# Designs tried in a protein design run: peptides against a protein of PDB entry 4U39. Part 31

Target 1, 302 residues: chain A of PDB entry 4U39
Amino acid sequence: SIKVIGVGGGGNNAVNRMIENEVQGVEYIAVNTDAQALNLSKAEVKMQIGAKLTRGLGAGANPEVGKKAAEESKEQIEEALKGADMVFVTAGMGGGTGTGAAPVIAQIAKDLGALTVGVVTRPFTFEGRKRQLQAAGGISAMKEAVDTLIVIPNDRILEIVDKNTPMLEAFREADNVLRQGVQGISDLIATPGLINLDFADVKTIMSNKGSALMGIGIATGENRAAEAAKKAISSPLLEAAIDGAQGVLMNITGGTNLSLYEVQEAADIVASASDQDVNMIFGSVINENLKDEIVVTVIATG

## One batch from the design tools (peptide; aimed at target 1 L188 D268 A271 F282)

Design b2_p16_8_s2 (made by RFdiffusion4, then SolubleMPNN; from b2_p16_8, 7 letters changed)
Fold by OpenDDE base, seed 3:
Structure b2_p16_8_s2 (fold): chain B 302 residues (1-302), chain A 16 residues (1-16)
Amino acid sequence: as target 1 above (302 residues)
Amino acid sequence: LTPFEQKKNVVDLSQV
């Protein structure tokens, strides 16, 4: 089974966005120290952590409170994650609960023998230096606790959105990029396409790989496959080119009109941007909601 | 460290 655990405010917003986009084949768990915020989650499983420590009043933007809250609730987290083959841990880094609890939850998932994937954001520069420093500490702790850690730099989202985009919409786009990172992997296992992958394929690419970078490309029209692939490998979210990566996981998602020619064309572009000795795996997914769009997601590891 | 690990580490340090 695949479980997605959203940790703190940003992680819970990302889980809500996944549920709203009907991401299939996953179980959703919302974790928070704030009981009022947790009640707004759309997840079937809602877990309040650190009830004795925080009394449901949240972590006060302190990562040490988030950490201790997860440690207090360890047995409850273990029972909720039990029997998962794969666990996604999603959080916005820089806050109290997400930054402190996500590494503890990730370690619990890994100790249970699940393939443990972190999908986390760095805060925007405008959130201030304190959040950036807290995020750096949380990301360091996540790298030790996961098999693969996808880090999304929120400042790079500002290169994809309009300059007039309100701050609230920039946070919604960060939640959407977290959704795309989880869905780009989970759909390869849970959703059939023209080329299917299994859990063993994904495990081979993602086990004990440390930090990873993610690129996304979306296009329409006659050259949509080639354009989406080119946008994915040149994505602002890819803070480094994928050359020198030891592993590449690619998802090619399209509507019912997606052709094997388009899948091959996109795969060849990503392969040409990668090293000759890269362990590349790719799958295709059919999403009837995309109609004329193709979405290419690239995850580079190693 | 692989060339890509080195790239990622430089990026991680530039954001702090």
Scores: peptide ipSAE 0.316, ipTM 0.841, DockQ to the pose 0.029
OpenDDE base, seeds 1, 2, 4, 5: peptide ipSAE 0.280, 0.297, 0.292, 0.281; ipTM 0.809, 0.827, 0.824, 0.813

Design b2_p16_8_s3 (made by RFdiffusion4, then SolubleMPNN; from b2_p16_8, 8 letters changed)
Fold by OpenDDE base, seed 3:
Structure b2_p16_8_s3 (fold): chain B 302 residues (1-302), chain A 16 residues (1-16)
Amino acid sequence: as target 1 above (302 residues)
Amino acid sequence: LTPFQRKKNVVDLSQV
């Protein structure tokens, strides 16, 4: 089974966005120290952590409170994650609960023998230096606790949105990029396409790889496959070019009109931009909601 | 470290 655990405010917003976009074949778990915020989660499983420590009043933007809250609730987290083959841990780094609890939850998932993938954001520069420093500490702790850690730099989202985009919409786009990172992997296992992958294929690319970068490309029209692939490998979210990556996981998602030729064309573009010795695995997914769009997601590891 | 690992580490450190 695949489980997605959203940790703290940003992680729970991302989980809500996944549920709203009907991401299939996954179980959703919401974790928070704030009981009021947790009640707003759309997840089936809702877990309040650190009830003795925080009394449901949240972590006060302190990562040490988030950490201790997860440690207090370790047995409950273990029971909720038990029997998962794969666990996604999603969080916004820089806060109290997400930054402190996500590494503890990730370690619990890994110790249970699940393939453990972190999908996390760095805060925007406008959130201030304190959040950036807290995020750096949380990301460092996540790297030790996961098989693969996808880090999304929120400041790079400002390169793909309009310059007049309100701060609230920039946060919604960060939640959407977290969704795309989880869905880009989970769909390869859970959703049939023209080229299917199994869990063993994904495990080969993602096991013990440390930090990863993600690129996303979306296009329409006659050259949509080639354009989406080119956008993915040149994505602002992909802060390093895919040259020198040891592993590449690629998702090619389209509507019912997606052709095998378009899948091959997109795969050839990403392969040509990768090292000759790269372990590249690609899958195709059919999503009827995309109609004329192709979405290419590239995850570079190693 | 691979060239990609070095690039990732530099990017990670430049944002601190």
Scores: peptide ipSAE 0.048, ipTM 0.630, DockQ to the pose 0.029
OpenDDE base, seeds 1, 2, 4, 5: peptide ipSAE 0.013, 0.014, 0.025, 0.019; ipTM 0.375, 0.382, 0.493, 0.414; seed 1 fails the geometry check

Design b2_p16_8_s4 (made by RFdiffusion4, then SolubleMPNN; from b2_p16_8, 7 letters changed)
Fold by OpenDDE base, seed 4:
Structure b2_p16_8_s4 (fold): chain B 302 residues (1-302), chain A 16 residues (1-16)
Amino acid sequence: as target 1 above (302 residues)
Amino acid sequence: LTPFQKKKNIVDLSQV
């Protein structure tokens, strides 16, 4: 089974976005130290952590409180994650709960033998230096606790949105990028396409790989496959070129009109931009909610 | 470190 665990405010917002976008084949778990915020989760499983420590009042933007809250609730987290083959841990880094609890939860998932993938955000620069420093500590702890860590640099989202985008919409886009990171992997296993992958294929690329980068490309029209692939490999979210990656996981998602030719065209573009010795695995997914769009997601590891 | 690993590490360090 695949489980997605959203940790703290940002992680829970991402999980809500996943549920709203009908991401299939995954179980959703919401974790928070704030009981009021947790009540707003759309997840089927809701877990308040650190109830004794925090009394449901949240972590006060302190990562050490988030950490201790997860440690207090270890047995409950173990029970909720038990029997998962794969666990996605999603969080916004820089806060109290997400930054502190996500590494603890990830370690619990890994110790249970699940393929553990972190999908986390760095805070925007405008959230201030304190959040950035807290995020750096949380990301470091996540790297040790996961098989693969995808880090989304929120400041790079500002390169793909309009300059007049309200702060609230920039956070919603961060939630959407987190969704795309989880869905781009989970769909390869859980959702049928023209080229299906199994869990073992994904595990070969993601097991014990450490930090990863993600690129996303979306396009429409006659050359949509090629354009989406080119956008993915040149994505602002890819802080490094894929040409030096040891592993590449690629998802080509389209509507019911996605052709095998378009899948091959997109795969060839990504392969041509990759190292010759790269372990590249790609799958295709059919998403009926995509009309004329193709979405290419590239995850570079190594 | 591979060129990619170096770039990742530089990016990780430059954001601190």
Scores: peptide ipSAE 0.024, ipTM 0.536, DockQ to the pose 0.029
OpenDDE base, seeds 1, 2, 3, 5: peptide ipSAE 0.022, 0.020, 0.019, 0.015; ipTM 0.480, 0.482, 0.417, 0.414; seeds 2, 3, 5 fail the geometry check

## One batch from the design tools (peptide; aimed at target 1 L260 D268 S272)

Design b2_p17_1 (made by RFdiffusion4)
Pose (drawn by RFdiffusion4):
Structure b2_p17_1 (pose): chain A 294 residues (1-190, 197-206, 209-302), chain P 17 residues (1-17)
Amino acid sequence: SIKVIGVGGGGNNAVNRMIENEVQGVEYIAVNTDAQALNLSKAEVKMQIGAKLTRGLGAGANPEVGKKAAEESKEQIEEALKGADMVFVTAGMGGGTGTGAAPVIAQIAKDLGALTVGVVTRPFTFEGRKRQLQAAGGISAMKEAVDTLIVIPNDRILEIVDKNTPMLEAFREADNVLRQGVQGISDLIALDFADVKTIMKGSALMGIGIATGENRAAEAAKKAISSPLLEAAIDGAQGVLMNITGGTNLSLYEVQEAADIVASASDQDVNMIFGSVINENLKDEIVVTVIATG
Amino acid sequence: KSAFEKKLDNVVNLNEV
């Protein structure tokens, strides 16, 4: 019983993307103060929060509103979250709802005893001062409210995509990366949570590599461990979760080769949760998701 | 042993392949 909660617009898209990618084994909850944006969620559960406060008009990039909105819906949320063994709280930070409500929601989930993993994006630098400041104040709050917070620096999306990809696609990739963050774990729980719990505090950074071809597992792993999303050296990690995903042509040769690359770059005595998952919708593509904690 | 094999004492291996 793992629940992925998209909070605000940032999470709304990630949840959509997860659903779009048919990520299995999770119950999705889209939570928003913005009734209009919420109605776009492909989530079976659409929780409008702050209905009394925001009247479906959203938080206006005011985290305080997203917070008061979440606090207002404190009871509706617990109801939705009860029974969750694990809650992914996925949101965009810098907003109102994502920045404000996610900590409230993730804290509720944490109090409910669920393994609370918040997976959020820090706004692109270009989103400006308000977005940066609010997320920083928000990411700070997400850390206090989750067991593990995987923070995806959107600015690093721009290093990854072609220099000329339009902004719309840059935001879109941030959504996918958020999805890639949650799927990278949720695919490994579809197992004693104390395992993953022991891997889940402090902040966490993740990396992704995607490759195709003859030498792809290594290409993917190398790209994953060196990825711009992954801002710090992995040898600094106390715990590392590795996810290898490929087509039905995923070989152990490829799997361990990528595991060897990720492993050699991590500390020798590191705790590790490693999985490889077959995605039939993949052909020659292989995706390594690496999440380091410490 | 390889780099990954040296870590098997601390690895929760969820390999599906």

Design b2_p17_1_s1 (made by RFdiffusion4, then SolubleMPNN; from b2_p17_1 with K1M D9S N13D E16Q)
Fold by OpenDDE base, seed 5:
Structure b2_p17_1_s1 (fold): chain B 302 residues (1-302), chain A 17 residues (1-17)
Amino acid sequence: as target 1 above (302 residues)
Amino acid sequence: MSAFEKKLSNVVDLNQV
């Protein structure tokens, strides 16, 4: 089974966005130290952590409280994650609960033998230096606790949205990018397409790889596959070019009119931007809601 | 650690400053 665990406010907002977008074939778990915020989760499984420590009043933006809350609730987390083949741990780094608890939860998932993937955000620069420093510590702890860590630099989202985008919409776009990172991987396993992957294929690319880059490209029209692939490998979400990556996982998602030719054309473009000896695995997904759009997601590792 | 992993580590470290 595939489980997505949202940790703290940002992680739970991302999980809500996944549920609202009908991401299929995954079980959702919401984790928080704030009982009131947790009640607003759309997840089937809601877990309050650190009930003794925090009394449901949250972590007070302190990562050490988030960490201790997850440690207090270790057995409950273990039981909720039991039998998962894959666990996505999603969080907004820089807060109390997400920053502190996400690495602990990731380690629990990994110790249970699940393929453990972190999909987390860096805070925007406008959230202030304290959040950035807390996020850096949490990201470092996540890197040690996961098989693969995808870090979304929120400041790069400002390059893909309109300059007049309200702050609340910029946070919603961060939640959407977290959704795209999880869905871009989970759909390869859970959702039928022209080329289906199994869990073993994904595990080959993502097991014990550490930090990964994620690029996303969307296009329409006659050259939509090539354009989407080119946008993915040049995505503002890439903190570096994918050149020298030893492993690439690629998702090509389209409507019912997605052709095998378009899938191959997109794959060839991504391969040409990678290492010559790259282990590239690509899958295709059919999403009837995309109509004429193609979405290419690239995860580069190794 | 691959050349790619080193590149990513440098990017992560630069974003911590």
Scores: peptide ipSAE 0.312, ipTM 0.811, DockQ to the pose 0.028
OpenDDE base, seeds 1, 2, 3, 4: peptide ipSAE 0.303, 0.295, 0.184, 0.298; ipTM 0.807, 0.798, 0.762, 0.804

Design b2_p17_1_s2 (made by RFdiffusion4, then SolubleMPNN; from b2_p17_1, 6 letters changed)
Fold by OpenDDE base, seed 3:
Structure b2_p17_1_s2 (fold): chain B 302 residues (1-302), chain A 17 residues (1-17)
Amino acid sequence: as target 1 above (302 residues)
Amino acid sequence: LTAFQKKLKNVVDLNQV
């Protein structure tokens, strides 16, 4: 089974966004130290951690409280993650609960033998230096606790949205990018397409790979496959070209009109932008909600 | 290290603050 565990405010917002977008084939778990915030989760499984430590009042933006809260609730986390083949740990880094608890939860998932994938955000620069420093410590701890850690640099979201985008919409876009990172992988396993992957294929690319970056491209029209692939490999979220990656996982998602030619064209563009010795795998997904859109997701490891 | 590998390393390095 595939489990998605949202940790703290940002992780729980991402999980809510996944549920709202009807991401299939995954079980959702919401984890928080704030009982009031946790009640707003759409996840079937809601876990309050550190009830003795925090009394449900949250971590006070302190990662050490988030860490200790997860340590207090270790047995509950183990039981919730038990039997998962794959665990996504999603969080916004820089806060108390997400930053402190996500590495502990990831380590528990890994110790249970699950393929453990972190999908996390860095704070925006405007959230201040304290958030960025806390995030850096959390990301470092996550890297040691996961098989692959996808890091989304929130400042790069500002390059793909309108300059007049309200701050609240920039945070919603960060939640959406977290969704796209989880869905871009989970759909390859759970959702049929023209080119199907299994869990073993994904495990080969993501097992013990350390840090990863993600690119996303969306396009419509006659050249939509090529345009989506070009946007994915040039995505601001990748922060660099993928030509130095050791592994590439590609998802090509389209509507019922997605052709095998479009899948091949998109794959050839990503392969041509990659090193010749790269371990690249790609899958396709059919999503009837995309109609005329193609979405290309690229996850690069190295 | 490629530009990508340098960026990927910097994802976890505290030095970007």
Scores: peptide ipSAE 0.303, ipTM 0.788, DockQ to the pose 0.028
OpenDDE base, seeds 1, 2, 4, 5: peptide ipSAE 0.278, 0.256, 0.298, 0.268; ipTM 0.776, 0.770, 0.789, 0.770; seed 2 fails the geometry check

Design b2_p17_1_s3 (made by RFdiffusion4, then SolubleMPNN; from b2_p17_1 with K1M D9A N13D E16Q)
Fold by OpenDDE base, seed 5:
Structure b2_p17_1_s3 (fold): chain B 302 residues (1-302), chain A 17 residues (1-17)
Amino acid sequence: as target 1 above (302 residues)
Amino acid sequence: MSAFEKKLANVVDLNQV
């Protein structure tokens, strides 16, 4: 089974966005120290952590409280994760609960033998230096606790959105990028396409790989596959080019008109931008809602 | 660490400053 755990406010917002977009074949778990915020989750499983420590009043933006809250609730987290083959841990880094609890939850998932993937955000620069420093510590702890860590630099989202985009919409786009990162991987296993992958294929690329880069490209029209692939390998979400990546996981998602030729054309472009000896695994997904759009998601690992 | 892992480590470390 695949489980997605949203940790703290940002992680729970991302999980809500996944549920609203009908991401299939995954079980959703919302984790928080704030009981009122947790009640707003759309997840089937809602877990309050650190009930003794915090009394449901949240972590007060302190990562050490988030950490201790997850440690207090370890047995509950273990039982919720039991029997998962894969666990996504999603959080907004820089807060109290997400930053502190996400690494602890990731380690619990890994210790249970699940393929553990972190999909987390760095805070925007406007959220201030304190959040950036807290996020850096949380990201470091996540790297040690996961098989693969995808870090979304929120400031790069400002390069994709309109300059007049309200701050609240920039946070919604961060939630959407977290959704795209989880869905881009989970759909390869859970959703039928022209080329289906199994869990063992995904595990080969993502097991014990550490930091990964994620690129996303969307295009329409006659050359949509090639354009989407080119946009993915040059995505603003990439903190570096994918050159020298030893492993690549690629998702090509399209409507019912997606051709095997378009899948191959996109795969060849991504392979040409990677290492010559790259282990590239690609899958295709059919999403009837995309109509004429192609979405290419690239996960590059060392 | 591969050359790619070192590249990613440097990018992450630069974003911590």
Scores: peptide ipSAE 0.313, ipTM 0.813, DockQ to the pose 0.028
OpenDDE base, seeds 1, 2, 3, 4: peptide ipSAE 0.286, 0.285, 0.222, 0.238; ipTM 0.800, 0.801, 0.786, 0.790

Design b2_p17_1_s4 (made by RFdiffusion4, then SolubleMPNN; from b2_p17_1 with K1L D9H N13D E16Q)
Fold by OpenDDE base, seed 5:
Structure b2_p17_1_s4 (fold): chain B 302 residues (1-302), chain A 17 residues (1-17)
Amino acid sequence: as target 1 above (302 residues)
Amino acid sequence: LSAFEKKLHNVVDLNQV
């Protein structure tokens, strides 16, 4: 089974966005130290951690409280993650609960033998230096606790949104990018397409890889496959180019009119931008809600 | 570490430009 665990406010907002976008074939778990915030989760499984430590009042933006809360609730987390083949741990880094608890939860998933993938955000620069420093510590701890870590630089989201975009919409876009990262991988296993992957294929690319880059491209029209692939490998979400990547996981999502030619054309572009000896695994997904659009998601690992 | 892993360590892990 595939489990998605949202940790703290940002992680739970991302999980809510996944549920709202009908991401299929995954079980959702919401984890928080704030009982009031947790009640707003749409997840089937809601877990309050650190009930003794925090009394449901949250972590006070302190990662050490988030960490201790997850440690207090270790057995409950283990039981909720038990039997998962794959676990996505999603969080906004820089806060209390997400930053502190997400690495502990990831380690629990990994110790249970699940393929453990972190999909996390860096805070926006406007959230202040304290959040950036807390995020750096949380990302470092996540890297040690996961098989693959995808870090979304929120400041790069400002390059893909209008300059007049309200702060709340910038956070909603961060939640959407977290959704795209999880869905771009989970759909390869859970959602049929022209080229189906199994869990073993995904595990081959993502097991014990450390940090990964994620690019997303969307296009429409006659050259939509090539354009979407080119946008994915040049995505603002990429903190670096994918040149030299030894492993690539690629998702090509389209409507019912997606062709095998379009899938191959997109795959060839991504392969050509990677290492000469790249181990590339690509899958296709059919999403009937996509009209003329193709979405290419690229996960690049070293 | 591959050249790519070293690149990722600098750019992602250390958040160096």
Scores: peptide ipSAE 0.425, ipTM 0.874, DockQ to the pose 0.031
OpenDDE base, seeds 1, 2, 3, 4: peptide ipSAE 0.415, 0.130, 0.011, 0.299; ipTM 0.870, 0.741, 0.425, 0.826

Design b2_p17_2 (made by RFdiffusion4)
Pose (drawn by RFdiffusion4):
Structure b2_p17_2 (pose): chain A 294 residues (1-190, 197-206, 209-302), chain P 17 residues (1-17)
Amino acid sequence: SIKVIGVGGGGNNAVNRMIENEVQGVEYIAVNTDAQALNLSKAEVKMQIGAKLTRGLGAGANPEVGKKAAEESKEQIEEALKGADMVFVTAGMGGGTGTGAAPVIAQIAKDLGALTVGVVTRPFTFEGRKRQLQAAGGISAMKEAVDTLIVIPNDRILEIVDKNTPMLEAFREADNVLRQGVQGISDLIALDFADVKTIMKGSALMGIGIATGENRAAEAAKKAISSPLLEAAIDGAQGVLMNITGGTNLSLYEVQEAADIVASASDQDVNMIFGSVINENLKDEIVVTVIATG
Amino acid sequence: TAFEEIKEKNAVVLDEV
């Protein structure tokens, strides 16, 4: 019983993307102050929060509103989260609802005893000062409210995509990366949570590599461990979760080769949760998701 | 290898392959 909660617009898209990618084994909850944006969620559960406060008009990039909105819906949320063994709280930081509400929601989930993993994006630098400041204040709050917070620096999306990809696609990729963050774990729980719990505090950074071809598992792993999303050296990690995903042509040669690349770059005595998952919708593509904690 | 050493000590391996 793992629940992925998209909070605000940032999470709304990630949840959509997860659903779009048919990520299995999770119950999705889209939570928003913005009734209009929420009605776009492909989530079976759409929780409008702050209905009294925001009247479906959203938080206006005011984290305080997203928070008060979440606090207002404190009871509705617990109801939706009760029975969750694990709650992914996925949101965009810098907003109102995502920045405000996610800590409230993730804290509720944490109090509910669920393994609370918050997976959020820090706003692109270009989103400006307000977005940056609010997320920073928000990411700070997400850390206090989750067991593990995987923070995806959107600015790093721009290093990854072609220099000329339009902004719309840059935001879109941030959504996918958020999805890639949650799927990178949720695919490994579809197992004693104390395992993953022991891997889940402090902040966490993740990396992704995607490759195709003859030498792809290594190409993917190398790209994953060196990825711009992954800002710090993995040898600094106390715990590392590794997810290898490929087509039905995923060989153990490829799997371990990538595991060897990720492993050699991690500390020797590192705790590790490693999985490889077959995605029939993949052909020659292989995706390594690496999440380091420490 | 590096992964084998980790696997012997501390890895939770969820390999589906």

Design b2_p17_2_s1 (made by RFdiffusion4, then SolubleMPNN; from b2_p17_2, 11 letters changed)
Fold by OpenDDE base, seed 5:
Structure b2_p17_2_s1 (fold): chain B 302 residues (1-302), chain A 17 residues (1-17)
Amino acid sequence: as target 1 above (302 residues)
Amino acid sequence: SAFDAKLAKSVVDLNQV
């Protein structure tokens, strides 16, 4: 089974965004130290952590409280994650609960033998230096606790949105990028396409790989597959080019008109941008809602 | 790996800005 665990406010907003976009084949778990915020989760499984420590009042933006809250609730977390083959841990880094609890939860998932993937955000620069420093510590701890860590730099989202985009929409786009990272991987396993991958294929690319980059490209029209692939490998979300990656996981999602030729064309472009010795696996997903759009997601590991 | 080290460095550099 695949489980997605949202940790703290940002992680739970991302999980809500996943549920609203009908991401299939995954079980959703919401974790928070704030009981009121947790009640707003759309997840089927809701877990309040650190109930004794925090009394449901949240972590006060302190990562050490988030950490201790997850440690207090270890047995409950273990029970909720038990039997998962894959666990996505999603959080907005820089806060109290997400920053502190996400590494603990990730380690619990890994210790249970699940393929553990972190999908986390860095705070925007405008959230202030304190959040950025807290996020750095949380990301370091996540890297040690996961098989693969995808870090989304929120400031790069400002390159893909309009300059007049309200702050609330910028945060919503961060939640959407977290969704795209989880869905881009989970759909390869859970959603039928033209080319299906198994969990073992994904595990080969993502097991004990450390940091990963994610690129996303969307296009329409006659050359949509090639354009989407080119956009994915040059995505503003990539902190570096995918050159020198040891592994690449590619998702090609399209409507019912997606052709095998388009899948191959997109795969060839991503392969050409990768190292010659790269272990690349690619899957295709059919999403009837995309109609004429192709979405290419590239996860580079190494 | 060299790639992971490259990413780890980019992560730190983005934290210094």
Scores: peptide ipSAE 0.234, ipTM 0.779, DockQ to the pose 0.026
OpenDDE base, seeds 1, 2, 3, 4: peptide ipSAE 0.025, 0.191, 0.029, 0.027; ipTM 0.551, 0.753, 0.582, 0.627; seeds 1, 2, 3, 4 fail the geometry check

Design b2_p17_2_s2 (made by RFdiffusion4, then SolubleMPNN; from b2_p17_2, 12 letters changed)
Fold by OpenDDE base, seed 5:
Structure b2_p17_2_s2 (fold): chain B 302 residues (1-302), chain A 17 residues (1-17)
Amino acid sequence: as target 1 above (302 residues)
Amino acid sequence: SAFDQKLAKSVTDLNQV
C-alpha cells in the first residue's frame, strides 16, 4: 500500500489538496500537534501527536516540541504506517510540528521497511530568517531519515506565479506543488496508463538516493509532449539541471487522447537532458480531467 | 554522490541569498 502522511499545518494543507484533487490509490494520514487544525483535515486517518506534551495546543513554532511530540506518539505512528510499501512524508519546513516531527515519522517509516519519500517545502524568504534556519535543520534531519528527499523551494514558486498573486494563493500553489510531487510518483504505481510501472521499478530509482530534484512541465497543442518535457527539465522548481543524475523517474500524464508517440517524444527529450548512463524509468498515466493538457513530472536522483 | 553534493551546494547557495 501507499500512504501519504501530512505533518503539521503545511503537510496537512497539502494532504487536503491531494484529496480535493482526487489523488487515487493512496491512504491519507494527517498528523498534527494542534487538535483544532487537525480537525480541519480531510484525511480519513487523523492523528494528534504529543497530546501529553502539547495538550493539543500545537508546537509553538518550536521544532524540538514537534520532535518530542512524534517521539511521544511513536507507537501510534508505527501502527498507522504498518504494512505500507511506500510512505510519502509531506511537510512545510520552518514550523514547529512539520520541521520536528517529519524526520521522526520518516525514520519510523524507513525502520518499518517502507520506501520513504520526503516531499517538503522550504519557507518563502518573506516568512523570515528564523523559519529558513529551522527549515534547514529539518531538511538535514529529513535527508538522513528518508530514501529520497524532494525539497521544493517556495521562492521558486514566485517565479511561476503572477507578481500580483496574493500571499494566500502563493501558499496554495506550494500545497499544489507538494501534491504534484506526490501524485507524479503515486500515479505511476496506482493509476493505469499506456506504460505502467510497478512498485519495484520506483523502488529501484528512489531507494537510498538522498536528495532529489523535481521538475514539472505542462503544455497543450500539437507539440504538447515535447513542450511539457522541455518545461519539466528546465522547471524553475529545479535547483540545478538534471545532468549527473544516476536515476530519473518520469511521469507523462495526459487525457484519453495521449498517444504512445507523445510518450516516446517526451521520454527522448528527458533522456537527452540526462547522462547516457542514467537509469531512466518512465511511465504514463491517463487522467480524463486533463483533456488536451500533458503534464510531465521528472524526478532526478543520484 | 556527486549529484547529491551538487544539490546540497545548491541548497546552501539558496540559503546564503
Scores: peptide ipSAE 0.259, ipTM 0.788, DockQ to the pose 0.026
OpenDDE base, seeds 1, 2, 3, 4: peptide ipSAE 0.240, 0.246, 0.241, 0.240; ipTM 0.781, 0.779, 0.782, 0.781; seeds 2, 3 fail the geometry check

